# Peptides against a protein of PDB entry 6FRK: the designs that were tried, part 82

Target 1, 411 residues: chain A of PDB entry 6FRK
Amino acid sequence: NEEVLNAMLKEVCTALLEADVNIKLVKQLRENVKSAIDLEEMASGLNKRKMIQHAVFKELVKLVDPGVKAWTPTKGKQNVIMFVGLQGSGKTTTCSKLAYYYQRKGWKTCLICADTFRAGAFDQLKQNATKARIPFYGSYTEMDPVIIASEGVEKFKNENFEIIIVDTSGRHKQEDSLFEEMLQVANAIQPDNIVYVMDASIGQACEAQAKAFKDKVDVASVIVTKLDGHAKGGGALSAVAATKSPIIFIGTGEHIDDFEPFKTQPFISKLLGMGDIEGLIDKVNELKLDDNEALIEKLKHGQFTLRDMYEQFQNIMKMGPFSQILGMIPGFGTDFMSKGNEQESMARLKKLMTIMDSMNDQELDSTDGAKVFSKQPGRIQRVARGSGVSTRDVQELLTQYTKFAQMVKKM

## One batch from the design tools (peptide; aimed at target 1 L326 M407)

Design b2_p25_7 (made by RFdiffusion4)
Pose (drawn by RFdiffusion4):
Formats: structure tokens, C-alpha cells, sequence
Structure b2_p25_7 (pose): chain A 374 residues (1-38, 47-273, 303-411), chain P 25 residues (1-25)
């Protein structure tokens, strides 16, 4: 049985290593689902599913904008990850939700970058800012957020150039662009086909600049996006959106369950009964209930107080014979009144008859009356 | 908390029902 756990466990470790999941997290997840584990494919895959939900959970809720206030969003990520594409996908998302959204092109390096964000904004009917001539992104971002602030826009999305960590020049310039405009949220956009080099770059981005949200693009293809587990752990940020194509409407919020599945592949007879059950539990205590001075009108009249401390086990064989629909019903007496066929199966395996209940049903009706009167 | 309150209510109602039966007797 120890060999059936390991053959089926190394087959999921290969399923995650092929899905671009970091080898550090596969080796760690393997001995996490081995230590926490101490119709067969369901008792195993349910344990694997709960261990994955433990990893995709960063514990941090997403940053959401406030209507009637200026929200500055700054995009960061590697070269070619889809920042300029996801810039228009997000401005189009909120603009359709009713936000005064605008775009700013703070890329002064990439050829045809302002022309790219200009044509994406021209198409989606979204205001845009940038420059062909201005070579300083700190100047383009500052003079753009200033312009759209004096025009009272609620979503101001600043696009930046692609950068990698070994370029300290572009990492300083990213930190100065973030210090000039002071963004309310910084989004780390990552390609879904990224391999093992993801945790190092995503971590260096978190160190130089405060990353609060992560977007995973190019998920409409074969890439399952296992590199996102290493950006969530590095940036400490949840995934808020995913990209699912080249167009502006190929964009939707991140849902954890479908991504992990792809990455993996009035008084009633019942109340009359519980009140009785507590009066029998407090039943050997009936002599305490006759104690009150001037209140002892009678005690155990006709000896019938002894069987009121004997009827509740026989009535329990009826509850033992009851399932969770009859037991958890608001009116435990209405489930059997409509279907007196349930009065025969309660009588069979519990040894009580269907006759005994007629005297009980009269005793029930009287008890049900005096509580609605209570 | 609600189940505790309801159990207290059941006990108190049971006491009353016993005393009402005794008065009738």
C-alpha cells in the first residue's frame, strides 16, 4: 500500500513538472501531501486537490478600486509578457463596468510602443496619453497622471517597458516611475509559458517595486500556467485576472478552482421529542423538580412518571431509524404525515409498531398545542 | 449559542408541562 501511494504520487509530480510548476514546489508538495495524508481515484485526487488549494492561496485579498476616487495602476513585468496588451484589456474591462478609464504609454524604449497603445486605445474608445518625443518615462507618467487627475479620471493605467532583473538600469528607472506617480496598485503581468526562471525575476520585481497583484496572460493555448505558483509565492500577490487571447475582450477574472483543475488535469414532533429527551436526561432529576416549597401539587401521579422516563429510548429507535432529511426537517411530523410509508420502515428495524404512534400522535398533538401556546 | 438557548427553553417548557399535568390531576 506504500507502493500504491508513491506510484500515483510521482505521476502527479510529473503532471506538475510538465505544467511548468517550479521543481522546488513539486518536491515540497510531494512531501506535504505525503505527511498530511497519514472510488479509489477520488480518495486520492481529493487529497491532491486540497493540497493544491493550500498553495494557490496567498492569504491576501485583491486590491479593488474605489469609485469617485483616482486609482493609479502601474503595470510591470518582463519583456514581451503582454503588458501593453493587458493594459487595454483592463481599461476596457472597467470602462465597460462604468469607470472613467484612461491609458498612459510610459514606454520610451520599445519601437512602435506608443503607436501600439494608441491603436489599442483608439479601437476600444479609451483616452490615452504618451509621447513620440519624450524619452523619460518618469516625465511621460508624471505629466499624464497629472493631466488625467485634473480631468478627474477614476482608473489611470500606466504602461511601462519590459525589464529584467540583471538590468539594474531598468530596475532603477521602474522604481523612479513608481515613485513619481505613486500607484495605488502595481500589477505583475507574466506569460503563462514561463519555465523555471519565473521565481527569480518575480522575486526581484517584488524587491525593487511593491507588487500587489499578478495577471497571467497567454493562457488560451497549451500552457497551463504553473509558473504562476512561483510569482504568487514571490510577489505575495493573488492573481486577479487572466488573459485568454490577443483581442481586447479576451480577458476575465481569475477563479482558483478551474485553474487548478486545468493545472492538474413552531412546535413539531421533533421538538416535542428533544424537549422530552432533555426532560429524561433531566429525568432522574424529577425529585429536584418536586422540591419547591408550596409547589409540590403532586409527584409521580399514577406512577406514569416512571414510563415518561422509559418512552424516550423507544422513541429514539424511531430517530435511530430516521435519516437526515426527517431528522433535520423543520417539522419532523410533516415529513411522515405526507408519507405514512415512512411510518412502516421506522416500525420495522426499530421494533416499535405503527400502532404505538397513534397514542403518541395524540400525546404529540397535545404537546404541540401547549408550546405554540408557550 | 442558539442551540444552548433552545435547550434551556426545552427544559423550562418541560417543567411547565409537568406542573400543568399535576394541577389537572
Amino acid sequence: NEEVLNAMLKEVCTALLEADVNIKLVKQLRENVKSAIDNKRKMIQHAVFKELVKLVDPGVKAWTPTKGKQNVIMFVGLQGSGKTTTCSKLAYYYQRKGWKTCLICADTFRAGAFDQLKQNATKARIPFYGSYTEMDPVIIASEGVEKFKNENFEIIIVDTSGRHKQEDSLFEEMLQVANAIQPDNIVYVMDASIGQACEAQAKAFKDKVDVASVIVTKLDGHAKGGGALSAVAATKSPIIFIGTGEHIDDFEPFKTQPFISKLLGQFTLRDMYEQFQNIMKMGPFSQILGMIPGFGTDFMSKGNEQESMARLKKLMTIMDSMNDQELDSTDGAKVFSKQPGRIQRVARGSGVSTRDVQELLTQYTKFAQMVKKM
Amino acid sequence: VLKTIYNIFNIVTGIFLLHFERLEN

Design b2_p25_7_s1 (made by RFdiffusion4, then SolubleMPNN; from b2_p25_7, 20 letters changed)
Fold by OpenDDE base, seed 2:
Structure b2_p25_7_s1 (fold): chain B 411 residues (1-411), chain A 25 residues (1-25)
Amino acid sequence: as target 1 above (411 residues)
Amino acid sequence: EEEEKKKELHKKLGIEILRKELEEA
């Protein structure tokens, strides 16, 4: 029993190290999991793998919880949010994503560019803010970030803005002068929240960087970016441990909408390769699929038509990049779909829909569409000719439909 | 309670359709 436990813990520890989890945290987790597992309960024939996975999951959830309640903005008040982080962390893009998130929630939101060091920082912020219809402030002539931040905060306070986001400079080589500048800005504007933006792809360097920021500036929140890449997000655990600050949001892509509130359970599930069933369920709900009472009633009766399958394919195509959806399904590793396979999968769905566009209402609305085609094989030839595909492609579609219809009957 | 069961069934179906399409891709 102890040998099996040690072997499984070795596999989990290896996977966590490959996910950029800090070696000290992995060691502590291994000790905590060993102490939490009752070896006597493991002897009773319970699924040892499931018990170890549950113990690991529970200890990872504790590592993401700093024991501090996340700051939240107060409605009808002026909330100043200062962003800090390295150049290339996605800080400027994340300011725009957060502003857009609050704007969509009905908050009066604005952006301030206090990055005077980077050429074109204000133009980049202005472009992003203008596309999202977010009010912005900055200067082309003022070189002091303290002046720009102070004037911008005062302006937007006087205009009764509720969310005032301040973007700052991110320098790599002049750490002391950057931290002094950030402290001067923080002292001048007195932010209600200081957000550290971290790139998930930096891996093992996340702890040292997060600590350097926390030791100089009162970081109260963390945002993790670039979780759409091969970055498994293990560096996020190191940032929470170093800053003692909660992760409040994650960046999941390049688009302004690729931004979501941090959820502990989905994040740890994804980190362990268990998928994100909750996030997949949330994406399915955002599509308002529930508004089709007629489809839900058919499903309750074990009825599924080719039209119902067509509507489901349209819905899947609206969920966004297939690679992001795959990473939410349990048992599909992040490596299963290269960018090439995503385009091929979307092309396959479009081809199947084009075949169904050549079907008639009798074929589409039949509760046994496969039987309609099997009784009259001339229908397959008609549909194949109408859609410009082979009779084999139509038979493959009908085979897939039959699998889904059988699954619906078992539900 | 029936609406919540309907929503849960629809979610399970969407996940399973997606899983099957991705297994065949």
Scores: peptide ipSAE 0.036, ipTM 0.542, DockQ to the pose 0.123
OpenDDE base, seeds 1, 3, 4, 5: peptide ipSAE 0.033, 0.033, 0.027, 0.023; ipTM 0.596, 0.552, 0.568, 0.445; seed 1 fails the geometry check

Design b2_p25_7_s2 (made by RFdiffusion4, then SolubleMPNN; from b2_p25_7, 17 letters changed)
Fold by OpenDDE base, seed 1:
Structure b2_p25_7_s2 (fold): chain B 411 residues (1-411), chain A 25 residues (1-25)
Amino acid sequence: as target 1 above (411 residues)
Amino acid sequence: DEEEKRRELNILLGILLIYEERLKS
């Protein structure tokens, strides 16, 4: 029994290390899980594998919980939120995402660019803010971030803004001068919340980086970015452990809408490769795929047309990055589609849709589309010529369609 | 490479089908 437990714990520990979970946290988790199971195995005839998975899940949930309630803005008050983080962490983009998130919820939001170090920082913020219709403040001439931050905060307080977000300078390295500047800005504007923005893709460096910020600045919240990439999110655990601050939001892509409130259970489920079915359901409900009822009814009857497949490809394209969608499904880890493979997958879907755009209504609406093409091979040649593809490409599409139509008939 | 591409598409469409079934429940 102990050998089986140790073997399974070794597999879990390996998977967590591959997910960029810090080695110290993995060791602590292993000890905590072992201690928890030694107590629970005495009580339950449950499958050992399921019990270990549950124990691992429970201990991961504890690692994400800093025991501190997340700061939330107060409605009808002026809430100053200061952003801190390294250059390239996605801090400036995240400021815009957070402002847009609150704006969509009916908060009067604004952005202040207090990054005087990076050339074009204000232009980038201005572009993002203008695109999102968010009021912004900054200077092209003032070089003191304290002056810019103070003037901007005062201006927006006087205009009765509820959410005032201040973006600060990010430097390439942990420099004492950066932390001093951050402290000067913080002292001048007296923020209600200091948000540390961390790039999840830095892996094992997350702990050291997060600790360096917490040791110099009173970080109260964490936002983790670039969770759309190869980063499995294990660095988020390191950030919580180092900062003792809750994760409040996550960045899941490059779009302004690729931003969501942090949810512990879905995050841990995704980290363990269990998927995020709730997040998938929420994401599709947000898309208001109203036309799904007709498709659903056809699927119930075992009917699936080329048009139905086309509509499904459109729906997939509307859902956003395939890597994110796949990462929400149990057994499909975030690694299943690299960012490079996503563009290629989208290009493939667009190619298939272009082939179907050259089909006629009789071909698209047939419940046996493959048979329509098999009976009249001239249709394949017409579609191939119309879409600028080979006859082989059309045959491959029809083979895929046939496979799906057969699956639907078996459902 | 073509088989892998086909597998990805099949998985994606299978996911949509599973999703549609769960929206029914």
Scores: peptide ipSAE 0.021, ipTM 0.518, DockQ to the pose 0.030
OpenDDE base, seeds 2, 3, 4, 5: peptide ipSAE 0.026, 0.025, 0.022, 0.018; ipTM 0.481, 0.472, 0.487, 0.475; seeds 2, 3, 4 fail the geometry check

Design b2_p25_7_s3 (made by RFdiffusion4, then SolubleMPNN; from b2_p25_7, 18 letters changed)
Fold by OpenDDE base, seed 2:
Structure b2_p25_7_s3 (fold): chain B 411 residues (1-411), chain A 25 residues (1-25)
Amino acid sequence: as target 1 above (411 residues)
Amino acid sequence: DEEEKRRKENIELGIKILYEEAKEA
């Protein structure tokens, strides 16, 4: 029993390390999971794999919870939000995404460019702000970021703005001069929240970078960027551990709408390759696709058919950035989030749809489609021949469907 | 000085236009 537990924990630890989770956190998680598993309950013939997965999930949820309540803006007040982070972290783009998020929620939102170091920083902010119809402030001539930030904050306070976002200079290196500049800006504007923006793709470097910022500036919130591609998000755990600050939002792509409030459960589910059905439902609801009400209602009742999966794939193809949405579907994360471009992901989805096009109504409309195929294996061979695929490809589809349907039944 | 003043005025005008457009939306 202990050997089986150790083997399964080794597999999980390897997967977490491959997801850029810090080695110290993986070690701590392994010890916590071992202490949480009752070996006597494992002797009773319970599915040891499910028990270990549940224990791992529970301990990962604790790792993303710093035990500190996230800051939230107060309606009808002036809320100053200062952004800090390295150059290339996506900080400037994230300022625009956050501003647009609050504007769409009916907040009076504005942007201040206090980045005097980067040539064209103000032009980039102005372009993003103009495209999103967000009021902005900056200077082409003022070299002191403290003056720009102070003047901009004062101006927008006098105009009764509710959300005042200040973008600061990023540097390529952790220079003491950058931290001194950030402290001077923070002292001048007295921000209600300081947001550290972190690139998820830096992996093992996340802890050291996040700690360096927290040791110099009173970071109260974290935003993680570049969670659209191959970044499995393990670096986010390191940032929370180092800053002791909650993740408040995640950036999931290049578009201004590729930004969402951080949800712990969906994020950990995605990190483990379990998918994010809740986030998919929320994103489908945000698109106001009228055709999805019936699907959402079925999902809420724990009913999910192969036809419902087919309709969901049609909707996904309409939603645009395909790689992000596939990564939210259970069983697609590992093989579909491989190094394949968006075109390969779309080709794989079209292949799955072509397999389902060769199914009959009894197979498509069954509440347990996998059981229909398991009772009559000749159906798999018929569908495989009809769609021009292997019997293995049909079995893989049915396995993915079964995983999805089991998650829907637990919602 | 005049070019700086013109840039500041253009920024203020841009803020005002964007604020009016955001209020109508």
Scores: peptide ipSAE 0.021, ipTM 0.265, DockQ to the pose 0.007
OpenDDE base, seeds 1, 3, 4, 5: peptide ipSAE 0.006, 0.006, 0.000, 0.000; ipTM 0.346, 0.256, 0.260, 0.311; seed 3 fails the geometry check

Design b2_p25_7_s4 (made by RFdiffusion4, then SolubleMPNN; from b2_p25_7, 17 letters changed)
Fold by OpenDDE base, seed 2:
Structure b2_p25_7_s4 (fold): chain B 411 residues (1-411), chain A 25 residues (1-25)
Amino acid sequence: as target 1 above (411 residues)
Amino acid sequence: EEKKKREEENIELGIKIIYEERLKS
């Protein structure tokens, strides 16, 4: 039993390290999981793998929880939100995404460019803000970010703006001068929230960078960017540990709508390669698809058929940016996305749909489609012949369906 | 319509704020 536990923990620890989870956190997780697992319950014939996965999941949820309630803006008040982070973290883009998110919710939102260091920073912010119809402030002549931030905040306060977002300079090499500038800006504008923006792709450097910011400025929130199909998001755990601040949002792509509130359970599920069904449901709801209510009801009841999967693939094909949505589907995660571009992913979906077009109603409408095929292997051969694919391709589809259906049954 | 009008007013305000700054420099 202990050997099996140690072997499985080794696999999980390896996967977490490959997901850019900090080595100290992985060690702590391993110890906490070992302490939480009852070896006697493991001996009683319980699914050892399920117990270990559940223990790992619980400990990862604890690592994402800083024990501090996330700051939320107050309606009808002036809320100043200061953004901090390295150059290339996606900070400026994330300012626009957050502004757009609040504007869509009916908040009077504006943007201030207090980045005087980067040439064209204000033009970039202005372009993004104008496209999103967000008011903006910044200077072409003023070089002091404290003056720009103070004047911008004052002007937007006088105009009764509710959400005032201040973007600051990001630097790579002159950390001390950057941190002093950020502190001066923070002292001048007295922000209600300081948001640290972190690039998930920086891997093991996430802890040290997040700590450097927290040691100089009062970071109260974290936003993780570049959580597209390539970033596994393990650096997010390091940011929470270093800043002791909650993740409030994630950036999932380059579009202004590629931004969502952080949800702990879906994020950890995705990190473990279990998929993000809740994030998929939320994204489907945002798209106002006509069949959305019927799907949500089926998912809530733990019912999922091959026909339901087919309908989801049709919906995904209508939504456009496939990479994000596929990464939310259990079993279509890292392995499906890592191997191809968006066009290859679409071609794979079309292939899966073509396989399902060769299935009969009994196969499509079964609540246990995989069991229908397992009981009568001749069905796999029929479907393979009908769709012009290998029996292996049909088995791979059924494996993906089974992974999804198992997740839906756990909801 | 009221949302569009508010968005237009907000953009106009943003442009006005920038313009006023440019006149002071």
Scores: peptide ipSAE 0.031, ipTM 0.588, DockQ to the pose 0.007
OpenDDE base, seeds 1, 3, 4, 5: peptide ipSAE 0.027, 0.027, 0.025, 0.025; ipTM 0.597, 0.597, 0.623, 0.650; seeds 1, 4 fail the geometry check

Design b2_p25_8 (made by RFdiffusion4)
Pose (drawn by RFdiffusion4):
Structure b2_p25_8 (pose): chain A 374 residues (1-38, 47-273, 303-411), chain P 25 residues (1-25)
Amino acid sequence: NEEVLNAMLKEVCTALLEADVNIKLVKQLRENVKSAIDNKRKMIQHAVFKELVKLVDPGVKAWTPTKGKQNVIMFVGLQGSGKTTTCSKLAYYYQRKGWKTCLICADTFRAGAFDQLKQNATKARIPFYGSYTEMDPVIIASEGVEKFKNENFEIIIVDTSGRHKQEDSLFEEMLQVANAIQPDNIVYVMDASIGQACEAQAKAFKDKVDVASVIVTKLDGHAKGGGALSAVAATKSPIIFIGTGEHIDDFEPFKTQPFISKLLGQFTLRDMYEQFQNIMKMGPFSQILGMIPGFGTDFMSKGNEQESMARLKKLMTIMDSMNDQELDSTDGAKVFSKQPGRIQRVARGSGVSTRDVQELLTQYTKFAQMVKKM
Amino acid sequence: EEAEAFVEAFEKRLERMEALEEFLE
């Protein structure tokens, strides 16, 4: 049985290693689902599913904008990850939700960058800012957020150039652009086909600049996006959106369950009964109930107080005979009144008859009356 | 008759429980 756990466990470790999941997290997840584990494919895959939900959970809720206030969003990520494409996908998302959204092109390096964001904004009917001539992105971002602030826009999305960590020049310039415009949220956009080099770059981005949200693009293809587990652990940020195509409407919020599945592949007879049950539990205590000075009108009249401390086990064989629908019903007496066929099965395996209940049903009706009167 | 005497004995218990709570307070 120890060999059936390991053959089926190394088959999921290969399923995650093929889904570009970091080898550090696969080896760690393997001995996490091995230590926490101490119709067959369901008792195993349910344990694997709960261990994955433990990893995708960063514990941090997403940054959401406030209507009536200026929200500056700054995009960061590697070269070619889809920042300019997801810039228009997001401005189009909020603009359709009713936000005064605008775009700013703070890329002064990549050829045809302003022309790219201009044509994406021209098409989606979204205001845009940038420059063919200005070579300083700190100047383009500062003079754009200033312009759209004096025009009272609520979503101001600043696009930046692609950068990698070994370029300290572009990492300083990213930190200065973030310090000039002071963004409310910084989004780390990552390609879904990224391999093992993802945790190092995503971590260096978190160190130089404060990354609070992560977007995974190019998920409409064969890439399952296992590199996102390493960006969530590195940036400490949840995934808010995913990209699912080249168009502006190929964009939707991140849901954890479908991504992990792809990455993996009035008084009643019942109340009359419980009040009884507590009066039998407090039943050997009936002599305490006759203590009160001046209140002892009677005690155990006609000896019937002895069987009131004996009927509740027999009535329990009826509850033992009951399932969770009759037991958890608001009116435990209405489930059997409509279907007196349930009065025969309760009588079979519990040894009580269907006759005994007629005297109980009268005793029930009188009890049910004096509580609605209570 | 027996069913009525059993109900009367139960009602008397409820009254006793309440009077005992009041006496303890």

Design b2_p25_8_s1 (made by RFdiffusion4, then SolubleMPNN; from b2_p25_8, 17 letters changed)
Fold by OpenDDE base, seed 2:
Structure b2_p25_8_s1 (fold): chain B 411 residues (1-411), chain A 25 residues (1-25)
Amino acid sequence: as target 1 above (411 residues)
Amino acid sequence: SRVDERVKVLENLLKLIEALKKYLE
């Protein structure tokens, strides 16, 4: 039914606009989806919602693909990467993240600060580079970014660096003087790649900003930052459309490790609220959760012990930032756990594990651990003394275990 | 697929963990 299709497309278009997707791209998507959906095939009993979602997904994937192969550095060569972008885009932080990414992969990497406009730019770069143990170059006295960039590139070329990252001046406004400075730097160092850094939180301004940079400098790659916030990343589509350049990396937080290669399918899935199923699978595989076949069988039978809970807490602690994992699950929004609550939650889990380390095998392996402790209260006192906690803390653990075991029985 | 089953198990575990976290809060 065309009415059902139009209603669903309206909801999808609204969600995409709320995700900062440019209105022109949303209109084009709507037309392409309408043209791709055969209404007659929809009549044949296929889940109409699934078909529409698949068509939308496919068209969004096309919008993120500029049809240009991403530049990649060549091993054993000197690769000069110039960064451009507005002040506040996360450009300087992203330079350090990219340098650290390549360093961890065994590339000889360095950083150059050619930002002479911003007071303390070199100190900030130096601080980040030193913390990551990345070689750096800059000046406190030289005011010409062309001289600094040229000298730094020459120095690191002579020292056989493979990845040479040049951070340039940002501005708050798109000014001709900024673009002229960027062109002069680009002409002097002849970069192998020019990376435009864009803040995802600027929403509908992404297209105009990205276009202004592309019209002045030969942008070949895009990095999108601040995807850990409320920004749903729809501005990334606008940047690709305007620059005709691929997104190569995304910034997913403030830490130097909050940086990952861009994957089109996971990104679009997350944008649509479908979760990152691929990233979730990769994370499951990294955790070697295959050893949990025995646990899966126990859970299927509604059996859950204190040992099973302990092993799950260990797995959670190994997963790293739990907020990132939740954000990979379909239907769990990125807002579900604030980063602050995560550290406290991890400390609480570690405390619970310390209490369980003082339990014996009979207590840990009982299918009704709470009943074992309720029948012999002296066990609570033993565990409390052994773990250096109150009897109340042990009782709270047992209460939590009981609630958890009841949830497992309902699954 | 085995992958779909693993994802479902992980989703269930994560829901369970989330419920635990909400209870620990």
Scores: peptide ipSAE 0.023, ipTM 0.395, DockQ to the pose 0.038
OpenDDE base, seeds 1, 3, 4, 5: peptide ipSAE 0.023, 0.013, 0.019, 0.007; ipTM 0.415, 0.367, 0.385, 0.337; seeds 1, 4 fail the geometry check

Design b2_p25_8_s2 (made by RFdiffusion4, then SolubleMPNN; from b2_p25_8, 15 letters changed)
Fold by OpenDDE base, seed 5:
Structure b2_p25_8_s2 (fold): chain B 411 residues (1-411), chain A 25 residues (1-25)
Amino acid sequence: as target 1 above (411 residues)
Amino acid sequence: SRVDEEVKTFENILKRIKALEEYLK
């Protein structure tokens, strides 16, 4: 029994190390799991694998719980949130994602660019903020981040903003000058929350980086980015352990909507390769896929129109990157779609939708849309001109539609 | 072909939507 337990724990430890979990945490987890497993209960014929999995799951849940309640903004108050982190962590993008998240929840949100070190930092923030319709502040001429942060915070306080997010300079190295600048900014603006942003893909370096920030600034929250990549997120455990601060959000892709509140149980389930069924259910419920009953009924009757395909593409785009959805379903490995293929796939879907936006209701609602276009070739030319694409692109769309409609008829 | 990959992707999405609906029942 002990040999079987040790063999199974070795496999689990290997999988956790491959998931970028820190070796010290893996060793501690192994000891805690061994102490938590009653070997007598394992002898009674219970599924030893399930018991070990459950014990591992419980210990991982403890590792992501810092025992500290997450800071939450107060409605009707001015909440200043300062972002800190290394360059390339996704900090600037994450500021925009967090602002957009709160804006969608009905908060009056704004962004301040206090990154004077990186050329084009303000242009990048301005571009992201403008696309999301988020008010922003920054300077092209002021080089002191303390002045920019102070002026921006004062301005947005006077305008009664509820969420004031301050992006700071990220540097490639943890230098004392960077930490002094962060402390000067923090002292000037008196933030209600300091958010450390970390890249999950840095693997075993997560602990040392997170600790270096916590030792210099009062990090109260963590956001983990790039969880859509090959990184299984084991670095998140290291961040919590080092900062003693809760993970509040995760970045799951490059889109502004690729941002979600951190949930412990779904995250651990995903880390163990069990899938995130709860997060998938929550996303499906957020999408109000109740309107899909009508689609399912149509699909059951073998009816599939170009409009039905368009609505499905809209639903797909609302769900975000397919790799994330795939990674949430048990038994669908992370390897199915590389990041580069996902953006290209989304761009293709958007192009197909733009072609369909140039179609009329008779074309969209036909049970045989391809036949409507084949009978009157002038329709293809009209749609091609209306959408700014070639007649070949429209024919390719109709060929795809025909393949889908034939599949639906066989379902 | 690129079209066959997109078809396969869409098939997989439809199968998953259907599986999710069966799971939510």
Scores: peptide ipSAE 0.010, ipTM 0.312, DockQ to the pose 0.183
OpenDDE base, seeds 1, 2, 3, 4: peptide ipSAE 0.017, 0.020, 0.012, 0.019; ipTM 0.395, 0.384, 0.328, 0.335; seeds 1, 2, 3, 4 fail the geometry check

